# Peptides against a protein of PDB entry 4ASU: the designs that were tried, part 31

Target 1, 270 residues: chain A of PDB entry 4ASU
Amino acid sequence: ATLKDITRRLKSIKNIQKITKSMKMVAAAKYARAERELKPARVYGVGSLALYEKADIKTPEDKKKHLIIGVSSDRGLCGAIHSSVAKQMKSEAANLAAAGKEVKIIGVGDKIRSILHRTHSDQFLVTFKEVGRRPPTFGDASVIALELLNSGYEFDEGSIIFNRFRSVISYKTEEKPIFSLDTISSAESMSIYDDIDADVLRNYQEYSLANIIYYSLKESTTSEQSARMTAMDNASKNASEMIDKLTLTFNRTRQAVITKELIEIISGAA
Target 2, 83 residues: chain B of PDB entry 4ASU
Amino acid sequence: FTFASPTQVFFNSANVRQVDVPTQTGAFGILAAHVPTLQVLRPGLVVVHAEDGTTSKYFVSSGSVTVNADSSVQLLAEEAVTL

## One batch from the design tools (peptide; aimed at target 2 L41)

Design b2_p15_8_s1 (made by RFdiffusion4, then SolubleMPNN; from b2_p15_8, 4 letters changed)
Fold by OpenDDE base, seed 5:
Structure b2_p15_8_s1 (fold): chain B 270 residues (1-270), chain C 83 residues (1-83), chain A 15 residues (1-15)
Amino acid sequence: as target 1 above (270 residues)
Amino acid sequence: as target 2 above (83 residues)
Amino acid sequence: DEEEEKLEKELEELK
């Protein structure tokens, strides 16, 4: 490599390092906010899921329609955030298909679609875009829930797959159940709730769906920002190491060029 | 008893004496060992009666309330403010 | 989005 080539590469990597450092700071700020907002969201979301855990709602085996909601975002540069969700979605879809279930997929965030489009395009009902630019709101979750309910796909049960935040350096891809109104109303374990008005139950289910989606979005966002912060930090460190290596190479190459020029002058071969 | 909105937690697995909730079918009080029920909130006042006799009032916009067989209660409001 | 993709490619080359 010529001195010019090395210099060009050094300049490029230095620019990348500046960008990654900046992105790290932005991600850190977003992470701090996301973590703060996750605290109440987790209580809210876990509270919403309490019914399903306590009632032990079971879907009859003869019911075949299963909905998978994958929760991620549109934004890259966050490590394995998207691929982890997609991997879990693929695994779940395959298992369900093997069990003779009909599987449909909803992607929250464009990255899910990007990963699964080639292999699962026929199973996608809808993909929600423009996720991840701003912190998710309950309104956003409600829109998603409403669109799902109005999609015309009458699922029996489903799963929402998202990254649960553990710590700044750790997240876990998890699955939570979602149930249709019919499944809830027909569940034997719900018999103790039988005196519920049908309209009330419908509205309740709408809230439940919005609640779990909101919760998943908040977990996902926090995980994503944390992962991005880590990814950008790692990138910055890698860039730094590369700069050091290239600088050494530059110095060696420069010395070699100087030596060659001196030899040419002395030998008269110039 | 858990009472939360998407953005704020008011009670988290707390023991309370009674919670009065505004539902679409009418306001009712949740006491200890209340029968399991699912309800939807209407805009109105939530009144929490603590074991120590303290009463707290909240305004909620909408949401859901769940009373489970184990006497756990989840009051989940879309929006809630302390009064 | 295009800028992020470019950056992703560049970062992969650094690994």
Scores: peptide ipSAE 0.248, ipTM 0.936, DockQ to the pose 0.916
OpenDDE base, seeds 1, 2, 3, 4: peptide ipSAE 0.230, 0.234, 0.249, 0.229; ipTM 0.926, 0.934, 0.934, 0.935; seeds 1, 3 fail the geometry check

Design b2_p15_8_s2 (made by RFdiffusion4, then SolubleMPNN; from b2_p15_8, 4 letters changed)
Fold by OpenDDE base, seed 5:
Structure b2_p15_8_s2 (fold): chain B 270 residues (1-270), chain C 83 residues (1-83), chain A 15 residues (1-15)
Amino acid sequence: as target 1 above (270 residues)
Amino acid sequence: as target 2 above (83 residues)
Amino acid sequence: MEEEEKLEKELKELE
């Protein structure tokens, strides 16, 4: 490599390092906010899921329609955040298909669609874009829930797959159940709740769906920002190491060039 | 008893004496060992009666309330404010 | 998106 080539590469990597450092700081700020907002969201979301856990709602085996909601975002540069969700979605879809279930997919965030487009395009109902630019709100979750309920796909049961935040350095892809109104109303374990007005139950289910989506979005966002922060930090470190290596190479090459020029002058070959 | 909005937690697995909730079918009080039920909140006042006799009032916009067989209660409001 | 993809490619080259 010529001095010019090395210099060009050094300049490029230095610029990248500046960008990654900046992105790290931005991610850190967003992470801090996300973590703070996740605390109440988790209580809220876990509270919403309590019914399903306590009632042990089961879907009859003859019911075949299953909905998978993958929760991620539109933004990259966050490590394995998107691929983890997609991997779990693929696994779940395959297992369900093997069991003779009909599977439809909803992607929250464009990255899910990007990853699964080739293999699962026919199973997608809808993809929600414009996720990840701003912190998700309950309003956003409600819009998603409403769209799902109005999609015309009458699922029996479903799963929402998202990254649950553990710590700044750890997240786990998890699955939580979602149930249709019919499944809830017909579940044997829900018999103790039978004296519920149908309209009330419908509204309740709408809230339940919005609640779990909101919860998943908050978990996902926190995980994503944390992962991005880590990814950008790693990138910055890698860039730093490369700069050091290239600098050494530059110095060595420069000396070689100088030596060559001196020899040419002395020998009269120039 | 858990009472939360998406952005704020008021009670987290707390023991309370009674919770009065405004539902679409009418306001009712949740006491110990209340029968299991699912309800939807209407805009109105939530009153939490603590075991120590303290009463707290909240305004909620909408949401859901769940009373489970194990006497656990989840009051989940879309929006809630302390009064 | 294109800018992020470019950056992602560049970052992979550093690994």
Scores: peptide ipSAE 0.272, ipTM 0.933, DockQ to the pose 0.880
OpenDDE base, seeds 1, 2, 3, 4: peptide ipSAE 0.262, 0.267, 0.272, 0.261; ipTM 0.924, 0.932, 0.932, 0.933

Design b2_p15_8_s3 (made by RFdiffusion4, then SolubleMPNN; from b2_p15_8, 4 letters changed)
Fold by OpenDDE base, seed 3:
Structure b2_p15_8_s3 (fold): chain B 270 residues (1-270), chain C 83 residues (1-83), chain A 15 residues (1-15)
Amino acid sequence: as target 1 above (270 residues)
Amino acid sequence: as target 2 above (83 residues)
Amino acid sequence: DEEEEELEKKLKELE
């Protein structure tokens, strides 16, 4: 590489480093907010899931329609956040298919679609875009829930896959169950709740779905911002190392050029 | 007893004497060992009676309430404010 | 987001 080439590369990497440092700071601010907002959201979301855990709702094996909702965002530069969700979605889809189930997929965030479009395009019902630029609200979750309920796909059961926040340095991809109204209403374990009006149950289920989606979004957002901080920090460090290496190369190359020029002068070749 | 909105937690696995909730089918009181039920909230007043005799009042917009067989209760309001 | 995609591509080159 010529001195010019090295200089150009150095400039480029320095600019990248500046951007990654800035993004780290932005992610840190967003993380702090997300973590704070996750605390009540977790209580709320876990509370919503309590029924399913306590009632132990089971889907009959003869029911074959399964919905997978993957939750991430539109934004990259956050390490393995998206790939982790996609990986688990693929695994779940494969397992379900092997069991003879029909699988449909919903992506929350464009990155899910971008990763799975080639291999799973036919299984996608819808992808929700414009996720990740602002903190998710319950309203956002409600919109997603409503769209799902109005999609026309009559699933029996489903799973929502998202990254659960553990700490600033750790997240875990998990899944939570989603059940159709029909599945809930027909579940034997729900018999102890037998005095529930159909309309009440329908409305209850709508809230439950929105609640779970909201919870997943909050977990995902917190995990994402934390991961982005780490990713941007790592990128900044990598850039720094590369700058050092290129600087050394530049200096060596410069010395070589000078030496060559001196030889040419001495030899009369130039 | 858990009472929360998406943005605020009022009670988290707390022991309370009674909770009065406004539901679409009518207001009812949840006592110890209440029969399992699912209800949807209507806008109205929630009254929590603590074991120590204190009473707290809240206004909720909508949401759900679950009474489980194990006497656990989840009151999940879309919006809630302390009165 | 083209800018982020481009940056992501560039960052991969640093690895």
Scores: peptide ipSAE 0.309, ipTM 0.936, DockQ to the pose 0.889
OpenDDE base, seeds 1, 2, 4, 5: peptide ipSAE 0.278, 0.289, 0.292, 0.296; ipTM 0.927, 0.935, 0.936, 0.937

Design b2_p15_8_s4 (made by RFdiffusion4, then SolubleMPNN; from b2_p15_8, 4 letters changed)
Fold by OpenDDE base, seed 3:
Structure b2_p15_8_s4 (fold): chain B 270 residues (1-270), chain C 83 residues (1-83), chain A 15 residues (1-15)
Amino acid sequence: as target 1 above (270 residues)
Amino acid sequence: as target 2 above (83 residues)
Amino acid sequence: MEEEEKLEEELEKLK
């Protein structure tokens, strides 16, 4: 590489480092907010899931339609956040297919589609874009829930896959169940709730879906911002190391050029 | 007894004497060992009666209430405010 | 988003 090439590369990497440092700070601010907002959201979301856990709702084996909802965002530069969700989605889809189930996929965030488009394009029902630029609200979750309910796909059961926040340095990809109204209404374990009006149950299910989606979004967002901080920090460090290496290379190359020029002068060749 | 909105927690696995909730089918009181039920909230007043005799009032917009067989209760409101 | 994708590509080169 010429001195010019090295200089150009150095400039580029220095600019990248500035960007990554800035992004780290932005992610840190967003993380702090997300973590604070996650606390009540977790109680709310876990509360919504309590029925399914306590009632132990089971889907009959003869039911074959399964919905997978992957939750992430549109924005990259957050380490393995998207790939972790996608990996688990792939695994779940494969397992379900092997069991003879029909699998459809919904992506929350464009990154899910971008990762899975080649191998699973035919299984996608819809991808929700414009995720991750602002903190998710219950309204956002409600919109997603409504769209799912209006999609026309009559699933029996489903799985929502998202990154659960553990700590600033850790998240875990997890799965929570989603059940159709028909599955809930027909579940034997729901017999103790037999005095429930059908309209009430329908409305209840709509809230439940929105609640779970909201919860997943909050977990995902917190995990993402934390991961982005780490990723940007690592990128900044890597950039720094590369700058050092290139600087050394530049200096060595410069010395070599000077030496060559001196030899040419002494030899009269140039 | 758990009572929360998406943005605020009012009660988290607390022991309470009674909770009065406004549902679409009518207001009802949840006592200890209440029969399992699912209801949807209508806008109205939630009244929580604590074991110590204190009473707290809240206004909720919409949401759900679940009474489980194990006597656990989840009151999940879309919006809720303390009165 | 295009800018982020470009940045992501550049960051991959740093590894």
Scores: peptide ipSAE 0.237, ipTM 0.929, DockQ to the pose 0.890
OpenDDE base, seeds 1, 2, 4, 5: peptide ipSAE 0.208, 0.162, 0.196, 0.229; ipTM 0.921, 0.926, 0.930, 0.931

## One batch from the design tools (peptide; aimed at target 1 D140 S142, target 2 E78)

Design b2_p16_1 (made by RFdiffusion4)
Pose (drawn by RFdiffusion4):
Structure b2_p16_1 (pose): chain A 181 residues (1-270 with 5 gaps), chain B 83 residues (1-83), chain P 16 residues (1-16)
Amino acid sequence: ATLKDITRRLKSIKNIQKITKSMKMVAAAKYARAERELKPARVYGVGLIIGVSSDRGLCGAIHSSVAIIGVGDKIRSILTFKEVGRRPPTFGDASVIALELSIIFNRFRSVISYKTEYSLANIIYYSLKESTTSEQSARMTAMDNASKNASEMIDKLTLTFNRTRQAVITKELIEIISGAA
Amino acid sequence: as target 2 above (83 residues)
Amino acid sequence: AELEEASKEYNEKLAA
């Protein structure tokens, strides 16, 4: 309730809001990279339960929608392939998955809407390239919603700060008048 | 005729005369009228004879060539670079 | 580097 506590809390939630807004544009830039590389990947991959995701969270209902194997460390987290989503998925990654060894992944539609031999590694590559395009655009919205929630929280606390600031001024003034009187 | 690597796409549904292709057994030159077959590639060159008579030369490390019941061929390699 | 080696091993197993 003290001004010091409110000033500290404002700076704390402003830091979160700046970071979440900073990841909205990052997910927007990385999604643009992912869609530019999805066009040649879709024309490349045309011709057992495999879950495709990533280690990197903060992407909304992507890991929860997909319901030994299992690519993406967050899919094993419910009940294996690790270190994906930090860097764009290469064909070599899809090859290692095929080397160690009917498939579930998130297909890219737009920014809002989604759906849940040598040829076998091409399907894994097709799912990896589709998944990261899906993971990034969903993260773009997830951090946009978080940036909105943190801004609403700042507005509520600013009103508290103005009430407390007024209350401190009047209290100091009363202590002066009384001390005089 | 479709030729693509994971990186870039060279031909998108040609519309081409013939394509020389490296295969595990020697080499195969796929004409417009070729039998339906499924083949796997080896380290070798790919020569694309364009419809206007011109030539295109690329290199292939590995992959697969697929010619369906119709007059359609899809050639895909892990890496294809010039030169 | 490790991925290139793993890809070569996978291609060799396919050519086997």

Design b2_p16_1_s1 (made by RFdiffusion4, then SolubleMPNN; from b2_p16_1, 8 letters changed)
Fold by OpenDDE base, seed 1:
Structure b2_p16_1_s1 (fold): chain B 270 residues (1-270), chain C 83 residues (1-83), chain A 16 residues (1-16)
Amino acid sequence: as target 1 above (270 residues)
Amino acid sequence: as target 2 above (83 residues)
Amino acid sequence: SEKEEAKQKLLEKLAE
């Protein structure tokens, strides 16, 4: 490579490094906010799941309709955040299909559809776009819950798949159950609860769904921002290493050019 | 006893003497060893009676309250403010 | 000589 070529490449990589550093900073700021907002959201969301855990609600084997909700975002450059969710969705869908169940999918964030479109397009009920640019609100979760309930798909049970935040350097893709109103109302384990009005139970279930979705969005967002911060940091470091290598190459090439000129002078071949 | 909104936690696995909640079916008082039940909140006043005798008041919008067999209680309000 | 001057200049560049 010529000195000019190396210089051009150096300039390009330096620009990339500048961009990745900037993106890291932005991700860091968003992560800090997300982590702060996740604390109450986790208490809230885990509280909503408590009933299902404590009551040990089970779906009869003869019930065949299953809903999978995958939670991620529209935005890339965040490592394995989207692929992790998609992989688990694929696995779950395959297992359910093998068991003879009907599977439908809801994607939260465009990346889910982007990954699964070719293989699972017929199973999608709806995909929610415009996710990830702003922090998710309870209102957003309510909209998703409402759309699900109005989709016309009468599922028996379902699962919500999302990345749970563990630490700034770790997340885990997890699955939480969702149940239809009919499944909850007919569950034997619910018999210990006092006489519950049907309207109350319906409203309760609507809140529960919105709560769980909200929780999953907050976990997902925090995980994503953390992962993006890490990804951008890695990109910046890689760029730095490449700059160092190219700089060495530049110096060697420069020396070679000068040496060649010296030889020409000494030999009188000029 | 857990009492939270999406954005704020008021009680997290705390021991309380009594919680009064506004439900769509009327006023509901939760005491120790209350039978399991589910209710939906209406806008109104929540009163928490702590074991030490302290009483705290909150205004809530909508939400849910769950009393489990193990006596755990989850009060989850869409919006809540301290009074 | 011009040759020696050119040589010296290049040597200085190599030392950079």
Scores: peptide ipSAE 0.145, ipTM 0.853, DockQ to the pose 0.004
OpenDDE base, seeds 2, 3, 4, 5: peptide ipSAE 0.136, 0.131, 0.119, 0.130; ipTM 0.860, 0.860, 0.860, 0.863; seed 4 fails the geometry check

Design b2_p16_1_s2 (made by RFdiffusion4, then SolubleMPNN; from b2_p16_1, 10 letters changed)
Fold by OpenDDE base, seed 3:
Structure b2_p16_1_s2 (fold): chain B 270 residues (1-270), chain C 83 residues (1-83), chain A 16 residues (1-16)
Amino acid sequence: as target 1 above (270 residues)
Amino acid sequence: as target 2 above (83 residues)
Amino acid sequence: SELEKKREEFLKLLAE
């Protein structure tokens, strides 16, 4: 490589490093906020899931319509955040299909659609875009829940797949169940609950769905920001290493050029 | 007893004597060993009676309340504020 | 373009 080429590359990498450092700081700030907001959201969301865990709601085998909600965002540069969710979605979809189930997919965040478009486009009901720019709100979750409930797809059971935050250096892709009103109302395990008005149960389910979606969004956001921060940090370090390597190469090349020029001068060849 | 909104936790797995909740079908009190039930909240007052006799009041918007067979209770309000 | 080159480099750095 010529000195010019090396210099150009050095400049490029240095600029990238500046960008990655900046992005790291932004991600760090967003992560801090997300983690703070996740604390109550987790209590809230886990609380909403308590019924399903305690009641052990099961879907009859004759029911075949399954909904998969993948939760991610529109924003990249966050490591394996999106691919992890997509991978589990694919696995779940394949397993369900093998079991003779009909599978439909909802993507929260455009990245899910981007990854699964080629292989699963026909299974998508809807993709929610404009996710990840701002912290998710309960209102956002409610909109998604409402859209799902109004979609006309009469699923029996579903799963919401998202990245659960574990620590600044760890997340885990997890799945939580969602159930249709009919499934809940007909579940044998629900018999221990007092006679519940149908309208009450419907409303309850609406809240439950919104709650779970909200929870998943908050987990996802925290995981994403943490992952992005890590990714940007790694990128910055890699850039630094590359800069060092290229600098050495530059110096060696420069010496070679100087030597060549000296030889030319001494020999009169140029 | 867990009482939370999306943005705030008021009680997390706490032991309380009684919780009065406003529901769509009417207000009712949740005591220890209350029968399992599901209900949705209407805007109104939640009153938490602690074991030590302390009473706390909250205004809640919409939401849900779950009483499980194991006596665990989840009160989940869309919005809630301390009074 | 220079922009594309930078993009590729960026992606490479992220992949390491």
Scores: peptide ipSAE 0.024, ipTM 0.854, DockQ to the pose 0.013
OpenDDE base, seeds 1, 2, 4, 5: peptide ipSAE 0.020, 0.000, 0.017, 0.013; ipTM 0.849, 0.833, 0.847, 0.846

Design b2_p16_1_s3 (made by RFdiffusion4, then SolubleMPNN; from b2_p16_1, 8 letters changed)
Fold by OpenDDE base, seed 2:
Structure b2_p16_1_s3 (fold): chain B 270 residues (1-270), chain C 83 residues (1-83), chain A 16 residues (1-16)
Amino acid sequence: as target 1 above (270 residues)
Amino acid sequence: as target 2 above (83 residues)
Amino acid sequence: EELEKKRKEFLELLAK
């Protein structure tokens, strides 16, 4: 490589490093906000899931319709955030299909569709776009819940798959159950809940779905921003190492050029 | 007893004496060992009676309340403010 | 071509 080539590459990598550092700072700011907003959201979401855990709602085996909701975003450059969710969605879909279930998929965020489009396009009901630009609100979750409930797809049971935030360096892909109104209404374990009006139960279920979606969005957002921050940090470090290597190469090449020129002068071959 | 909105936690697994909630079917008090039930909140006043005799008041917009067989209660309001 | 090269370089740095 010529000195000119090395210099050009150095300049390019230095510019990339500036970009990755800037992106890291942006991700860090978004992460800090997301983490703060996740604290109450987690209590809220876990509280909503408590019924399903305690009531041990079971779906009859003869029921065949299963809905998978994958939660991520539209934005890339966040490590394995999207692929992790997609991987678990694929695994769940395959397991359910093997069990003779009909599987339909909803993607929250365009990245899920991008990953699964080739293999699962026929199973997609809807993809929600414009996810991840702004922090998710309960209103956003309610819209998603409403669209799902009004989609006309009569699922019996479902799974919502998202990345749960653990720490700044760790997330875990999780699955939580979603039940249809009919499944809840017919569950034997629900008999202990006395005097539940059908309209009340319907409204309750609407809130429950919105709550779970909201919770999943908050977990996903926090995980994503943390992962992006880490990815940008790693990229910045890698760029730094490459700059160091190229600088050494530049110095060596420069010395070689000088030596060659000196030899040419001394030899009269100039 | 857990009482939270999407953005704020008021009680997290706390022991309380009584919680008065506004539901679509009417206001009722949740006491210790209340029968399991599911209700939907209407806009109104929530009153939490602590074991020490103190009372706290909140205004809620909508949401749900769950009383489980294990006596755990989840009050989940869409919006709630301390009064 | 220069933009593609920069993009490729960026992606390579991210993949490490």
Scores: peptide ipSAE 0.030, ipTM 0.886, DockQ to the pose 0.013
OpenDDE base, seeds 1, 3, 4, 5: peptide ipSAE 0.026, 0.030, 0.026, 0.029; ipTM 0.875, 0.886, 0.875, 0.885

Design b2_p16_1_s4 (made by RFdiffusion4, then SolubleMPNN; from b2_p16_1, 8 letters changed)
Fold by OpenDDE base, seed 3:
Structure b2_p16_1_s4 (fold): chain B 270 residues (1-270), chain C 83 residues (1-83), chain A 16 residues (1-16)
Amino acid sequence: as target 1 above (270 residues)
Amino acid sequence: as target 2 above (83 residues)
Amino acid sequence: DELEKKKEEFLEKLAK
């Protein structure tokens, strides 16, 4: 490589390092906010899931329609956040298919679609874009829930897959159940709730769906920002190492050029 | 008893004496060992009666309330404010 | 646009 090439590359990497450092700081700020907002969201979301856990809602085996909702975002540069969700989605889809179930997929965030488009395009119902630019709100979750309910796909059971935040250095991809109104209403374990008006149950289910989506978005966002912060830190370190290596190469090359020029001068070949 | 909105937690696994909630079918009081039920909230007043006799009032918008067989209660409001 | 994509890819590689 010529000195010019090395210099250009050095400049490029230095610029990238500046960007990664900046992104790290931005991610750190967003993480701090996300973590604060996750605290109540987790209580809220876990509270919403309590019914399903306690009632032990089960879907009959003869019901074959399964919905998978993958939750991530549109933004990259966050390590394995998206791939982790996608991997679990693929695994779940394969398992369900092997069990003879029909599987449809909803992607929250464009990255899910980007990863799964080639292999699962026919299974996608809808992809929600413009996710991750701003912190998710309950309104956002409600929109997603409403669109799902109005999609016309009559699923029996579903799974929402998202990254649950553990710590600044750890997340875990998890799934939570989603049940259709029919599944909830027909569940034997719900018999203790028998005197519930159908309209009430419908509305309740709508809230439940919105609640779990909201919860998943908050978990995902917190995990993502934390992962991005780490990723950008790693990128900055790697860039630094590359800069050091290239600088050494530059110095060696420069010395070689100087030596060559000196030889040419001394030899009169120049 | 858990009472939360998406952005705020008012009670987290707390023991309370009674919770009065406004539902679409009417306001009702949730006492200890209340029968399991599911309801949706209408805009209105929530009153929490603590074991120590303290009464707290909240205004809620829409949401849900769940009373489980184990006597756990989840009051989840879309919006809630302390009065 | 292509340059930005390349930068992003590079960043992703570095971030791993």
Scores: peptide ipSAE 0.092, ipTM 0.905, DockQ to the pose 0.015
OpenDDE base, seeds 1, 2, 4, 5: peptide ipSAE 0.069, 0.025, 0.075, 0.063; ipTM 0.895, 0.884, 0.905, 0.903

Design b2_p16_2 (made by RFdiffusion4)
Pose (drawn by RFdiffusion4):
Structure b2_p16_2 (pose): chain A 181 residues (1-270 with 5 gaps), chain B 83 residues (1-83), chain P 16 residues (1-16)
Amino acid sequence: ATLKDITRRLKSIKNIQKITKSMKMVAAAKYARAERELKPARVYGVGLIIGVSSDRGLCGAIHSSVAIIGVGDKIRSILTFKEVGRRPPTFGDASVIALELSIIFNRFRSVISYKTEYSLANIIYYSLKESTTSEQSARMTAMDNASKNASEMIDKLTLTFNRTRQAVITKELIEIISGAA
Amino acid sequence: as target 2 above (83 residues)
Amino acid sequence: SVEAVKEALEAAAARS
């Protein structure tokens, strides 16, 4: 309730809001990179339960929608392939998955809407390229919603700070008048 | 005729005369009227004879060539670079 | 053929 506590909390939530807004544009830039590389990947991959995701969270209902194998460390987290989503998925990654060894992944539609031999590695590559495009755009909205929630929280605390600031001024003033009187 | 690597797409549904292709057994020149077959590639060159008579030369490391029941061919390689 | 597929996958993994 003290001004010091409120000023500390404001700076704490402002740091979260700046970071979440900073990841909205990052997901927007990485999504633009992912969709640019999805066009040649869709024309390349046309011709057992495999779950395709990533290690990197903060992407909303992507890991929860998909429901040994299992690519993406966050899919094993419920009940394996690790280190995906940090960098864009290459064909070599899809090759290692096929080397160690009917498929579930998130197909890209737009920014809002989603759905859940040598040829076998091409399907894994198709799922990896589709998945990261889906993972990034969903993260764009997830951090946009988080930036909105943190801003509403700052507004509520600013009103508290103004009430407390007024209450401190009047208290100091009363202590002076009384001390005089 | 469709020719693509994971990186870039060279031809998108041609509309082409013939394509020389490296295969595990020698080499195959796929004309517009060719038998439906499924083949796997080897390290070799791909020569694309354009419809206007011109030539296109690329290199292929590995992949697959697919010619369906119709007059349609899809050639895809892991890597294809010039030169 | 299987061995050739395996060698191709290993070569693709080595290139990554």

